# Ledger of designs, part 23: peptides against a protein of PDB entry 2AZE

Target 1, 148 residues: chain A of PDB entry 2AZE
Amino acid sequence: AQECQNLEVERQRRLERIKQKQSQLQELILQQIAFKNLVQRNRHAEQQASRPPPPNSVIHLPFIIVNTSKKTVIDCSISNDKFEYLFNFDNTFEIHDDIEVLKRMGMACGLESGSCSAEDLKMARSLVPKALEPYVTEMAQGTVGGVF
Target 2, 101 residues: chain B of PDB entry 2AZE
Amino acid sequence: GRLEGLTQDLRQLQESEQQLDHLMNICTTQLRLLSEDTDSQRLAYVTCQDLRSIADPAEQMVMVIKAPPETQLQAVDSSENFQISLKSKQGPIDVFLCPEE

## One batch from the design tools (peptide; aimed at target 1 I95, target 2 T71)

Design b1_p15_2 (made by RFdiffusion4)
Pose (drawn by RFdiffusion4):
Structure b1_p15_2 (pose): chain A 148 residues (1-148), chain B 101 residues (1-101), chain P 15 residues (1-15)
Amino acid sequence: as target 1 above (148 residues)
Amino acid sequence: as target 2 above (101 residues)
Amino acid sequence: MFLKMPAPNSTFTLS
């Protein structure tokens, strides 16, 4: 019984590591797909009607987004060297990652929620190495859990 | 008995974790290659029209923050106001708006 | 990463 208790806690510890690693693997796959998709969208758009986009109309990764109502008062304070910033808001605001932005743009082909058309899935499968194809299929069905 | 049952479970979980680590390894390698790729980095950008479909600078204000790696972001819910604090230990941070308003 | 206010105080490390 004593030894069994030790094995059970070890088992539960491993089950927790696997559960965390599965979520990390899924996120990484989505990033790999989203990044590769964004790059190919831009590579193609730069062909169509030559001359690369003007530098001010473009934002390179990595970045963060903050949005609030157009009316919301914001108070900005900046350190000399611009290493530190402080923003005060008199209303609700939202913070978004670039990956989240890419997902909402559909760069991850709806795979973030299993919302893939046949073409979306085909696109997602082709942007990932063959060894990751089964796991992409698992993500497309939502049958990722059960903890293998 | 149960001791063998738990031992068999630990073996299944050991093999499963080795497989997951392998796939994560392949996955992070793909991401490393993308980060080391100059042409991909040059093309890894979003337009103002992109940031629109997720929040357009017509009704809502959009702010872009670009801080070097390892910088800290603290968000605060005061008794009366909201705040975002950015502290970069190395390198300056950049902030700007979107053109359409 | 996604955060909407009001929410409890939060601290993040950016990569």

Design b1_p15_2_s1 (made by RFdiffusion4, then SolubleMPNN; from b1_p15_2, 5 letters changed)
Fold by OpenDDE base, seed 2:
Structure b1_p15_2_s1 (fold): chain B 148 residues (1-148), chain C 101 residues (1-101), chain A 15 residues (1-15)
Amino acid sequence: as target 1 above (148 residues)
Amino acid sequence: as target 2 above (101 residues)
Amino acid sequence: MHLKTPAPNVTLTLK
């Protein structure tokens, strides 16, 4: 019947919305873990060194990274007010935001790729509120996808 | 019947979505707390060593872009066009390179 | 105008 058909359409819509929210939540969790882990690492490092790092030796978030072969020729056009940049490369390049950099640094404990050791998982769990711990566990196990 | 089953499914999905919303609210709250904590922001940095671990300057040139929020980024990476365009709306963009080790 | 740190394979041009 038409009524059932309408409900089936709505069901599918809700399922897709839930899936999108799951993806968003996972990303938010990864960001939280990565940020907290980074802060923790740096705090510990500064405590051990008994001093902050030299100002010119660190890059504060947020930032973007562009990398390419050291042999790549880059032409950069900059506006007078430095509001606009245009980079032309003669070869391929990669762009990474700060979150991706943190992930590759292992700040997300390998949770983003399901590569969590027991120690990594313990760290990840310790960096989120209690309510999020079960979800972190599911992410590590690769069992996220159902409804709860 | 079919109608009853679908109705029940929708109710269950609603409950699941509400749970997700709750978890997302918790998570976003934590992120806000991080953004509001001065000490955390002070410690939210990476080093050149960190960047080398991602892209070694011995092989790769590593360019760092510091741009204000809402900066527009356009990138084309194809066999015939390799281009990055940045357009800030709020302030100047700063670009620098990580030195080789 | 120049980048904070120049590099051999980078050319800077003002718009």
Scores: peptide ipSAE 0.242, ipTM 0.893, DockQ to the pose 0.041
OpenDDE base, seeds 1, 3, 4, 5: peptide ipSAE 0.031, 0.051, 0.031, 0.039; ipTM 0.887, 0.880, 0.888, 0.891

Design b1_p15_2_s2 (made by RFdiffusion4, then SolubleMPNN; from b1_p15_2, 4 letters changed)
Fold by OpenDDE base, seed 3:
Structure b1_p15_2_s2 (fold): chain B 148 residues (1-148), chain C 101 residues (1-101), chain A 15 residues (1-15)
Amino acid sequence: as target 1 above (148 residues)
Amino acid sequence: as target 2 above (101 residues)
Amino acid sequence: MYLKTPAPNQTFTLK
């Protein structure tokens, strides 16, 4: 009885760990797809324009975004060496990382929400190694989580 | 029996975890390759148009922050205080705003 | 089209 109880506890522990790793893998896949898709888009755009964009018109990864109402008053204090910043807002704000921005741009092909069209899924699959394609398919179907 | 069944389940879970580890290694390798590729890094950017698309530009302002690794970020969002503090140890912090069109 | 960058050693208000 005690042996079975111990194994059942271990089983639950392993199931939780697997669930966590599944979430991590999904996020890594989304990051890979989003990044490769972004690079591909920009490469194509530059080829069509026959020139890179102006230097001060783009932001390279990595970055973070802060957004707030246009009515929000922001006081910003900057140190002389620009090593320290302090922003004071008079209302709520949001912070997003670059991956979240790429997702909102559709660079992850809607895979993050399982809302992939056939074309989106095709694109997503083309941006990962073959070994990851089955997992991408499962993500699109919302069937990730099966360990048995 | 019950003990045998549980033992078998644990073996299967171990195999599943090993498969996940393998897939994660493949994925992290791909990300490292991208980070080491100069051309990919050159093309890894967003435009002002992209930034305007993530929030309603009529209602929201968007500020971009580029900070060196290991930069400390402190954010407070409460009824009493709305604040963001940034402290870098490895270089200057850059802040950008996209102009309105 | 061009990004605006705040200057060092300044305190400013954005509205």
Scores: peptide ipSAE 0.103, ipTM 0.899, DockQ to the pose 0.037
OpenDDE base, seeds 1, 2, 4, 5: peptide ipSAE 0.041, 0.042, 0.045, 0.043; ipTM 0.894, 0.895, 0.895, 0.895; seed 1 fails the geometry check

Design b1_p15_2_s3 (made by RFdiffusion4, then SolubleMPNN; from b1_p15_2, 5 letters changed)
Fold by OpenDDE base, seed 1:
Structure b1_p15_2_s3 (fold): chain B 148 residues (1-148), chain C 101 residues (1-101), chain A 15 residues (1-15)
Amino acid sequence: as target 1 above (148 residues)
Amino acid sequence: as target 2 above (101 residues)
Amino acid sequence: MHLVTPAPNQTFTLK
């Protein structure tokens, strides 16, 4: 009885660990798709323009975004060496990482929200190794982790 | 029996976890390859148009912050105060704004 | 299009 109880505890522990790894894998897949899609888009755009964009017209990853209402007053203090910044807002703000930005740009093909068209899914599959394609399909269907 | 069933379940879960680990290794390898490819990194950028697409430029202002690794970020977003503090130890922090059209 | 950075060693206000 005690042995079975111990194994049941272990089973639950493993199930939880697997669940966590599934979430991590899904996020990594989304990152991979988003990054490759972004690179592909920009490569095509530069080819069409026959030149890269001006250096100060783009922001390279990694970065973070801070957004707030245009009505928000922001006071910013910057150290001489630019090692230190202090922003004071008179209203609420939002902070987003670059991955979130890419998702909102549609670079993850809507896979992150289950809003993946057939064309989006085709794109997503094309941006991962073959071994990951079945998992991408399951993500699009919302069936990941159903067996656990 | 019950013991045998639980033992079998654990073996199956172990196999499932091993499959996940394998897939994760493939994925992390791909991400590392992207990180190491200079051409890919050169092309890993967003534009002001992209930033405008994720936030209504008529209603929202957007700042982009590029900070060196290990930069400390402190954010307070409460009724008492709204503040972001950035402290870098490895170099200058760059803050960007999209120009007004 | 040109990205703009705040000047260092200053306090500025965005409105």
Scores: peptide ipSAE 0.202, ipTM 0.902, DockQ to the pose 0.036
OpenDDE base, seeds 2, 3, 4, 5: peptide ipSAE 0.052, 0.040, 0.061, 0.191; ipTM 0.891, 0.893, 0.890, 0.902

Design b1_p15_2_s4 (made by RFdiffusion4, then SolubleMPNN; from b1_p15_2, 5 letters changed)
Fold by OpenDDE base, seed 2:
Structure b1_p15_2_s4 (fold): chain B 148 residues (1-148), chain C 101 residues (1-101), chain A 15 residues (1-15)
Amino acid sequence: as target 1 above (148 residues)
Amino acid sequence: as target 2 above (101 residues)
Amino acid sequence: MHLKTPAPNTTITLK
């Protein structure tokens, strides 16, 4: 019947929305873990060194990274007010946001790729509120996808 | 019947979505707390060593871009065109190079 | 070591 058909359409709509929210939540969790882990690492490092790092040796978030072969020629044009930049490369390049950089640094404990060791998982769990721990566990196991 | 089953499914999906929303609210709250904590923001940095671990300057050059919010980024990476364009609306853009070790 | 900023209209070639 038409009524059932309408409900089936709605069901599919809700399923897709839930899937999108799951993806968003996972990304938010990864960001949280990565940020907290980074802060924790740096706090510990500064405590051990008894001083902050030299100001010119660090980059504070947010930022993006561009990398290319050291042999790549880059022409950089900058406006007078530094509001506009144009980079021309003679070869391919990569762009990464700060979150991706943190992930590649291991700050997300390998949770993003399901590569969590027992220690990594323990760390990840410790960096989120209790309510999020079960979800972190599911992410590590690759079992996220159903409804709960 | 079919109608009853679908109705029940929708109710269950609603409950699941509500749970997701709750978890997302918790997560976003934590992120806000991080953004509001001055000490955390002070410690939210990476080093040149970190950048080298991602893209070793022995093989790759690493360029860091710090841009204000709402900055437009256009990138073209094709066989015939390799270009990045940045346009800020709120302030100057800073670009840094990670030196080769 | 510290970060460097390229000058405007600079060609960057790191050999």
Scores: peptide ipSAE 0.087, ipTM 0.894, DockQ to the pose 0.037
OpenDDE base, seeds 1, 3, 4, 5: peptide ipSAE 0.030, 0.031, 0.029, 0.072; ipTM 0.881, 0.881, 0.886, 0.893; seed 4 fails the geometry check

Design b1_p15_3 (made by RFdiffusion4)
Pose (drawn by RFdiffusion4):
Structure b1_p15_3 (pose): chain A 148 residues (1-148), chain B 101 residues (1-101), chain P 15 residues (1-15)
Amino acid sequence: as target 1 above (148 residues)
Amino acid sequence: as target 2 above (101 residues)
Amino acid sequence: SESTLARSIEATSVS
C-alpha cells in the first residue's frame, strides 16, 4: 500500500506534465502555422503590384496590442531612456498578443478552435512537417485530450 | 495486483511523454529555423488593415507596444483606475498608434 | 496571475 501510494503520486505528477506539454505542443503548432501563413500571405502580396509596403504602414513581430474606447483617458509616463513606461486608464482596456492577432486574422486556419473548412485544414496540414500531421488532425477534431 | 497496475501505467506515461517531447522537439526546431530565416523575418508583419478586423481605429483606439525580450508587463486593477506598467531591464521600448482615425 | 506575451514578455496582473 505504501509503495502503491508512491507510484500513484508519481503517476499523477507525470499526468500533469503530459497535460501541460499537450497544451504547449498545440500552441506551438498554431504558431508555426500562423507565422508561416502570414509570411506567405505577405510574400504573395508583394508580388501583386510591386514595391514593398511603406515602413510606417507595417508592424513586424513580435508586438503587443492594447485597445480601449476612443474616449478612455490615458495618462502616459515615460522614463528618460524609455526603458520604463506607465499608463493610467480611466476605463476598461484589452491586451492582445500578436499570435492572438494572427489567430483572429485566420492565419492559423481556424485550427485554434477546430473550425476548419476542408481548404483550411489542407492549408494547415501543408504548413507543418509530416511528423506533426497526426497531431494537427487531433487538433482539428478536438479529440486532443483523454491524456495519452 | 495494483502495484503492477501502477507500474504498467508508469510505463505507458513514460513512452507517451517521450513521444510528446519528440514532437515538441520537431516543433521548436521549425520555429527556430523560422527565426533564423532572414526572408521570413522581413515578411513577418501585419498591416493597419489587419489590426482592423480585430479592432478598427474608427471606434476604438489601438496601441502597439514593442518591447525587447525579458521585459516585464504589469497590469493593475486599482480601487479606482486601471494601469499598465512596462519595465525593460535592457533596451528601450516603443509605443505607437494606428492611422485611420 | 502570470502569463507570457509576445513569446518573451513577462506579464503579471494584480488586483

Design b1_p15_3_s1 (made by RFdiffusion4, then SolubleMPNN; from b1_p15_3, 6 letters changed)
Fold by OpenDDE base, seed 2:
Structure b1_p15_3_s1 (fold): chain B 148 residues (1-148), chain C 101 residues (1-101), chain A 15 residues (1-15)
Amino acid sequence: as target 1 above (148 residues)
Amino acid sequence: as target 2 above (101 residues)
Amino acid sequence: SESILAGSIKYTYIS
């Protein structure tokens, strides 16, 4: 009985670990798709324009953005060496890292939210190695979570 | 029996985890390749238009933070406190508004 | 989120 109990505990631990790894893998896949798609978009755009965009018009990764109402009052304190910043707002704000920005831009093809059209899915599959394609399909179908 | 069933389950879970590890290795390898590709990094950018698409500048201001690795960001967003703290360990932090604002 | 390409900026959100 005790042996079975020990194995059941171990089983649960493994299940939880697998679930965590599934989440990590999904995020990694989304990042890969988003980045490759972004690069592809920009490459195409620059080719069409026959020039790169002005340096001051683009933000290279990595970055984080903070957005708040234009009416929000912001107080900012900066250390002399610019190693430390403190922002105080009088109202709510939002923080988005570059990955989230890319997702919201549609760079992850809607795969992250289950809003993946057939065309989006095709694009997503094309941006990952063959070995990852089945998993991308599962993500799009919402069937991730099963045991391999 | 119960013991046999659990033992078999554990073996199956181990195989599943191994498969996940393999897929993760493939994925991380691809990401590393991207990070090592100079052209890809050159093209890894968003525009102010992109940022406007997710945060309408008509209503929202957009602040961009460029920070070194391992920078710590602490954010408090409550009814009584709205604060962001940034602390870098490896270099200066650059904060600016979208140039088109 | 954290990624290889996005660096290693970490943040904690408290609400």
Scores: peptide ipSAE 0.117, ipTM 0.901, DockQ to the pose 0.498
OpenDDE base, seeds 1, 3, 4, 5: peptide ipSAE 0.105, 0.103, 0.116, 0.104; ipTM 0.902, 0.899, 0.902, 0.900

Design b1_p15_3_s2 (made by RFdiffusion4, then SolubleMPNN; from b1_p15_3, 7 letters changed)
Fold by OpenDDE base, seed 2:
Structure b1_p15_3_s2 (fold): chain B 148 residues (1-148), chain C 101 residues (1-101), chain A 15 residues (1-15)
Amino acid sequence: as target 1 above (148 residues)
Amino acid sequence: as target 2 above (101 residues)
Amino acid sequence: SESILAGSIKYTYIK
């Protein structure tokens, strides 16, 4: 009947919303792990070096990187106030935000791809609140997507 | 019946969504705490070495963009057009290259 | 990706 059809539509809508929230949560977890891990790494490094790194040797978040072949010709136009930039390339390029950079650095412990070693998983779990640990485990196993 | 089954499903989905919301709240709270921690923000950096590990300057040129929040980036990467445009509304944009070792 | 921490830059990629 029509009522059942309406409920089925609603069911599908809720399922899609849940799926979206699952993705959002996973991303948030990855960000949390990556950031905390980065901070931990740098803190340890600075302690070992007995000093902070030179100011011009580090790039604080947030940032974006663009990489392209070293042979790529890039033309750049900049507004007077530096509010606007235009880059023209003669070949393909890649763009990575800071989160992606952190992931590629391994700061998310391989959790983003379900490629966690036992040590990676241990680290990942240690960087999230207790309530999130089960979800981290599921992410590592690639079993996220079920109904709570 | 069908109606009862669907009703039950919807209730279960509601509970699942509530659980997700709860977890998301926990996670966002943690992120806010990090954002408010001065020491953490001081330590939230990467090095040029880190960037080189991702894109080796021996093969790739690495450009770093630091821009204010809500900066718009438009990128076109096709066989006919390779372009990046940046437009900030809040302040100047800083762009620099990571040197090759 | 968008980060709560980083005031992330939003971009549109067209390929």
Scores: peptide ipSAE 0.139, ipTM 0.904, DockQ to the pose 0.463
OpenDDE base, seeds 1, 3, 4, 5: peptide ipSAE 0.032, 0.106, 0.124, 0.122; ipTM 0.886, 0.901, 0.903, 0.902

Design b1_p15_3_s3 (made by RFdiffusion4, then SolubleMPNN; from b1_p15_3, 8 letters changed)
Fold by OpenDDE base, seed 4:
Structure b1_p15_3_s3 (fold): chain B 148 residues (1-148), chain C 101 residues (1-101), chain A 15 residues (1-15)
Amino acid sequence: as target 1 above (148 residues)
Amino acid sequence: as target 2 above (101 residues)
Amino acid sequence: SQSVLAGSINYTYIK
């Protein structure tokens, strides 16, 4: 009885660990898709334009975006060497990292929210190695939660 | 019996985790390859138009932060304190607004 | 959603 109880505890521990890793894998997959899709988009765009975009017109990864109402008052303190910044806002703000920006741009093909069209899913699958395609399909269907 | 069943379950979970680890390794490898590819890095950018699509500068101020790796960002967003602090260890931080503003 | 491709920024969000 005690041995069974110990094994049940271990079972739960492993299940939780698997759950955590599943979340990590899903995020990694989304990043891969988003990055590759972004690169592909930009490559195509530059080919069509026959030139790269102006240097000051693009923002290379990595980056962070902060947005707030235009009515928000922002005070900024910067160190002389620009190693330190301090921003004070008088109202709420939002922070988005580059991955989140890419997701909102649709670079992850809506896979992050299970809102993939057939075309989106096809694109997503094409941007991952074959071994990951089944998992991408499961993500799109919302069936990843199970143990495999 | 119950013991045998649990033992078998644990073995199955171990196999599942190993498969998961394998998939994660594949994915991580792909990301590293992208990171090491100079051309991919050159093309890894967004435009101001992209940013407008997620935060309309007509109503929202959009600030972009470019910082070296390992930069620390701390944000406090409460009813009484709204603050962002940045601290870099490897170089200067660049902060700018979208040109369309 | 920490970036892996081109580096990472340590992010702490406190509410």
Scores: peptide ipSAE 0.091, ipTM 0.900, DockQ to the pose 0.475
OpenDDE base, seeds 1, 2, 3, 5: peptide ipSAE 0.086, 0.031, 0.081, 0.084; ipTM 0.899, 0.886, 0.900, 0.896

Design b1_p15_3_s4 (made by RFdiffusion4, then SolubleMPNN; from b1_p15_3, 7 letters changed)
Fold by OpenDDE base, seed 4:
Structure b1_p15_3_s4 (fold): chain B 148 residues (1-148), chain C 101 residues (1-101), chain A 15 residues (1-15)
Amino acid sequence: as target 1 above (148 residues)
Amino acid sequence: as target 2 above (101 residues)
Amino acid sequence: SQSILAGSIKYTYIS
């Protein structure tokens, strides 16, 4: 009986670990899709324009964006070497990393929210190695979470 | 019996985790390949138009932070304190608004 | 959701 109890504890431990890894894998897949899709988009755009965009018109990864109301007062303190910044806001703000920005841009094909059209899903599948395609399909269907 | 069933479950879970690890390795490898590809790095950018699409510039301001790897960002967002602190160890930090603003 | 492609910024959010 005690042995069975110990194994049940271990079973639950492993299930939780698997759940965590599933979440990590999903995020990695989304990143891969988003990055590749972004690169593909930009490559196509530059080819059509026959030139790269102006240097000051683009923001290369990685980056973070801070979003707040235009009415928000922001006080900024910067060290002389620009190694340290301190921002004080008088109201709430939002922070988004580059991955989240890409997701909101649709670069992850709506896979992150299960809002994939047939075309989106096709694109998503095309941007991952063959071994990951089934998992992409599961993500789109919302069927991820089970044990393999 | 119960013991045998649990033992089998654990073995199955082990196999499942190994499969996950394999898939994760594939994925991380792909990401590393992208990071090591100069052309991909060059093309890994967003535009101000992209940022405007996710944050209405008419009502919101968008601040962009470019910082070296391992930069620390700490944010406090509470009713009494709204603060962001940045600390870099590898180089200067750039903060700017989209030029089109 | 840290970027792997070009590096990462360590992000800590405190509410």
Scores: peptide ipSAE 0.113, ipTM 0.902, DockQ to the pose 0.468
OpenDDE base, seeds 1, 2, 3, 5: peptide ipSAE 0.100, 0.112, 0.092, 0.103; ipTM 0.902, 0.901, 0.899, 0.900

Design b1_p15_4 (made by RFdiffusion4)
Pose (drawn by RFdiffusion4):
Structure b1_p15_4 (pose): chain A 148 residues (1-148), chain B 101 residues (1-101), chain P 15 residues (1-15)
Amino acid sequence: as target 1 above (148 residues)
Amino acid sequence: as target 2 above (101 residues)
Amino acid sequence: SITFVPPFSLPYVSS
């Protein structure tokens, strides 16, 4: 019974590591797909009607987004060297990652929620190496859990 | 008995984790190659029209923050106001708005 | 790339 208790806690510890690793694997796959999709969308757009986009109309990754109502008062304070910043808000604001932005743009082909059309899935499968294809199929069905 | 049952479970979980680590390894390698790729980095950008479909600078205000790696972001719910604090241990941080308003 | 303090997930919505 004593030895069984030790094996059980070790088993639960491993089950926790696998559960964390599965979520990490899924997120990484989505990033790999989203990045590659964004790059190919821009590579193609730069062909159509030549001259690369003006530098001010473009934002390179990595970045963060903060949005609030147009009325919301913001108070900005900056350190000399611009290493430190402080923002006060008199209302609710939202913080978004670039990956989250790319997902909402549909760059991950709806795979973040299994919301893929046949073309979306085909696109997602082609942007990942063959070894990751089964796991992409698992993400598309939502049958990722059960903890293998 | 139960001891063999738990030992067999530990073996299944060991093999499953080795497989997951392998796939993660392939996955992070793909991401590393993308980061070392100059042409991909040059093309890894979003337009102002992109940031629109997720929050357009017509009704809502949009702020872009670009801080070097390892910088800290603290968000605070005060008794009366909201705050965002950014502390970069190395390198300056950049902040700007979107053109359409 | 940024470390969130205290740790939280995204999208972060203030309330």

Design b1_p15_4_s1 (made by RFdiffusion4, then SolubleMPNN; from b1_p15_4, 5 letters changed)
Fold by OpenDDE base, seed 3:
Structure b1_p15_4_s1 (fold): chain B 148 residues (1-148), chain C 101 residues (1-101), chain A 15 residues (1-15)
Amino acid sequence: as target 1 above (148 residues)
Amino acid sequence: as target 2 above (101 residues)
Amino acid sequence: MIVRVPPFSLPYISK
């Protein structure tokens, strides 16, 4: 009885760990797809324009976005070496990392929400190694989680 | 029996976890390759148009923060305080504003 | 040394 109880506890522990790793893998796949898709888009755009964009007109990864109402009053304190910043707002703000920005741009092909068209899924599959393609398919179908 | 069944389940879970680890290794390898590729890094950028699609500068002020790795970010968003604190240990922090279109 | 800077004093991304 005690042996079975111990194994059942271990089983639950392993199931939870697997669930966490599944989430991590999904995020890594989305990051890979989004990044490669972004690079591909920009490469194509530069080829069409026959020139790169002006140096100060683009933001390279990594970055963080902060947005708030234009009416929000912001006080910014900066150290002389620019190692420290303090922003004080008089109203709410939003923070987004670069991955979230890429997702909202559609760079992850809607895979993050399982809202992939056939074309989106085709693109997503083309941006990952062959070994990851089955998992991408499962993500698109919303069937990720099967360990048995 | 019950014990044999549980033992078998644990073996199957171990195999599943090993498969996940393998796939994650493949994925992280791809990301490292991208980070080491100079051309990919050169092309890894967003435009002002991209940023406007996230938050319209006509209605929202949009700041872009470029900070070195391991920069500490602390954010407080409550009725009593609205604050963002940044502290870098590896270099200066750059902050830019997205212009209104 | 800490310097207070209003948002409009921050550099803009060029168009």
Scores: peptide ipSAE 0.213, ipTM 0.897, DockQ to the pose 0.037
OpenDDE base, seeds 1, 2, 4, 5: peptide ipSAE 0.210, 0.206, 0.206, 0.207; ipTM 0.895, 0.895, 0.895, 0.895

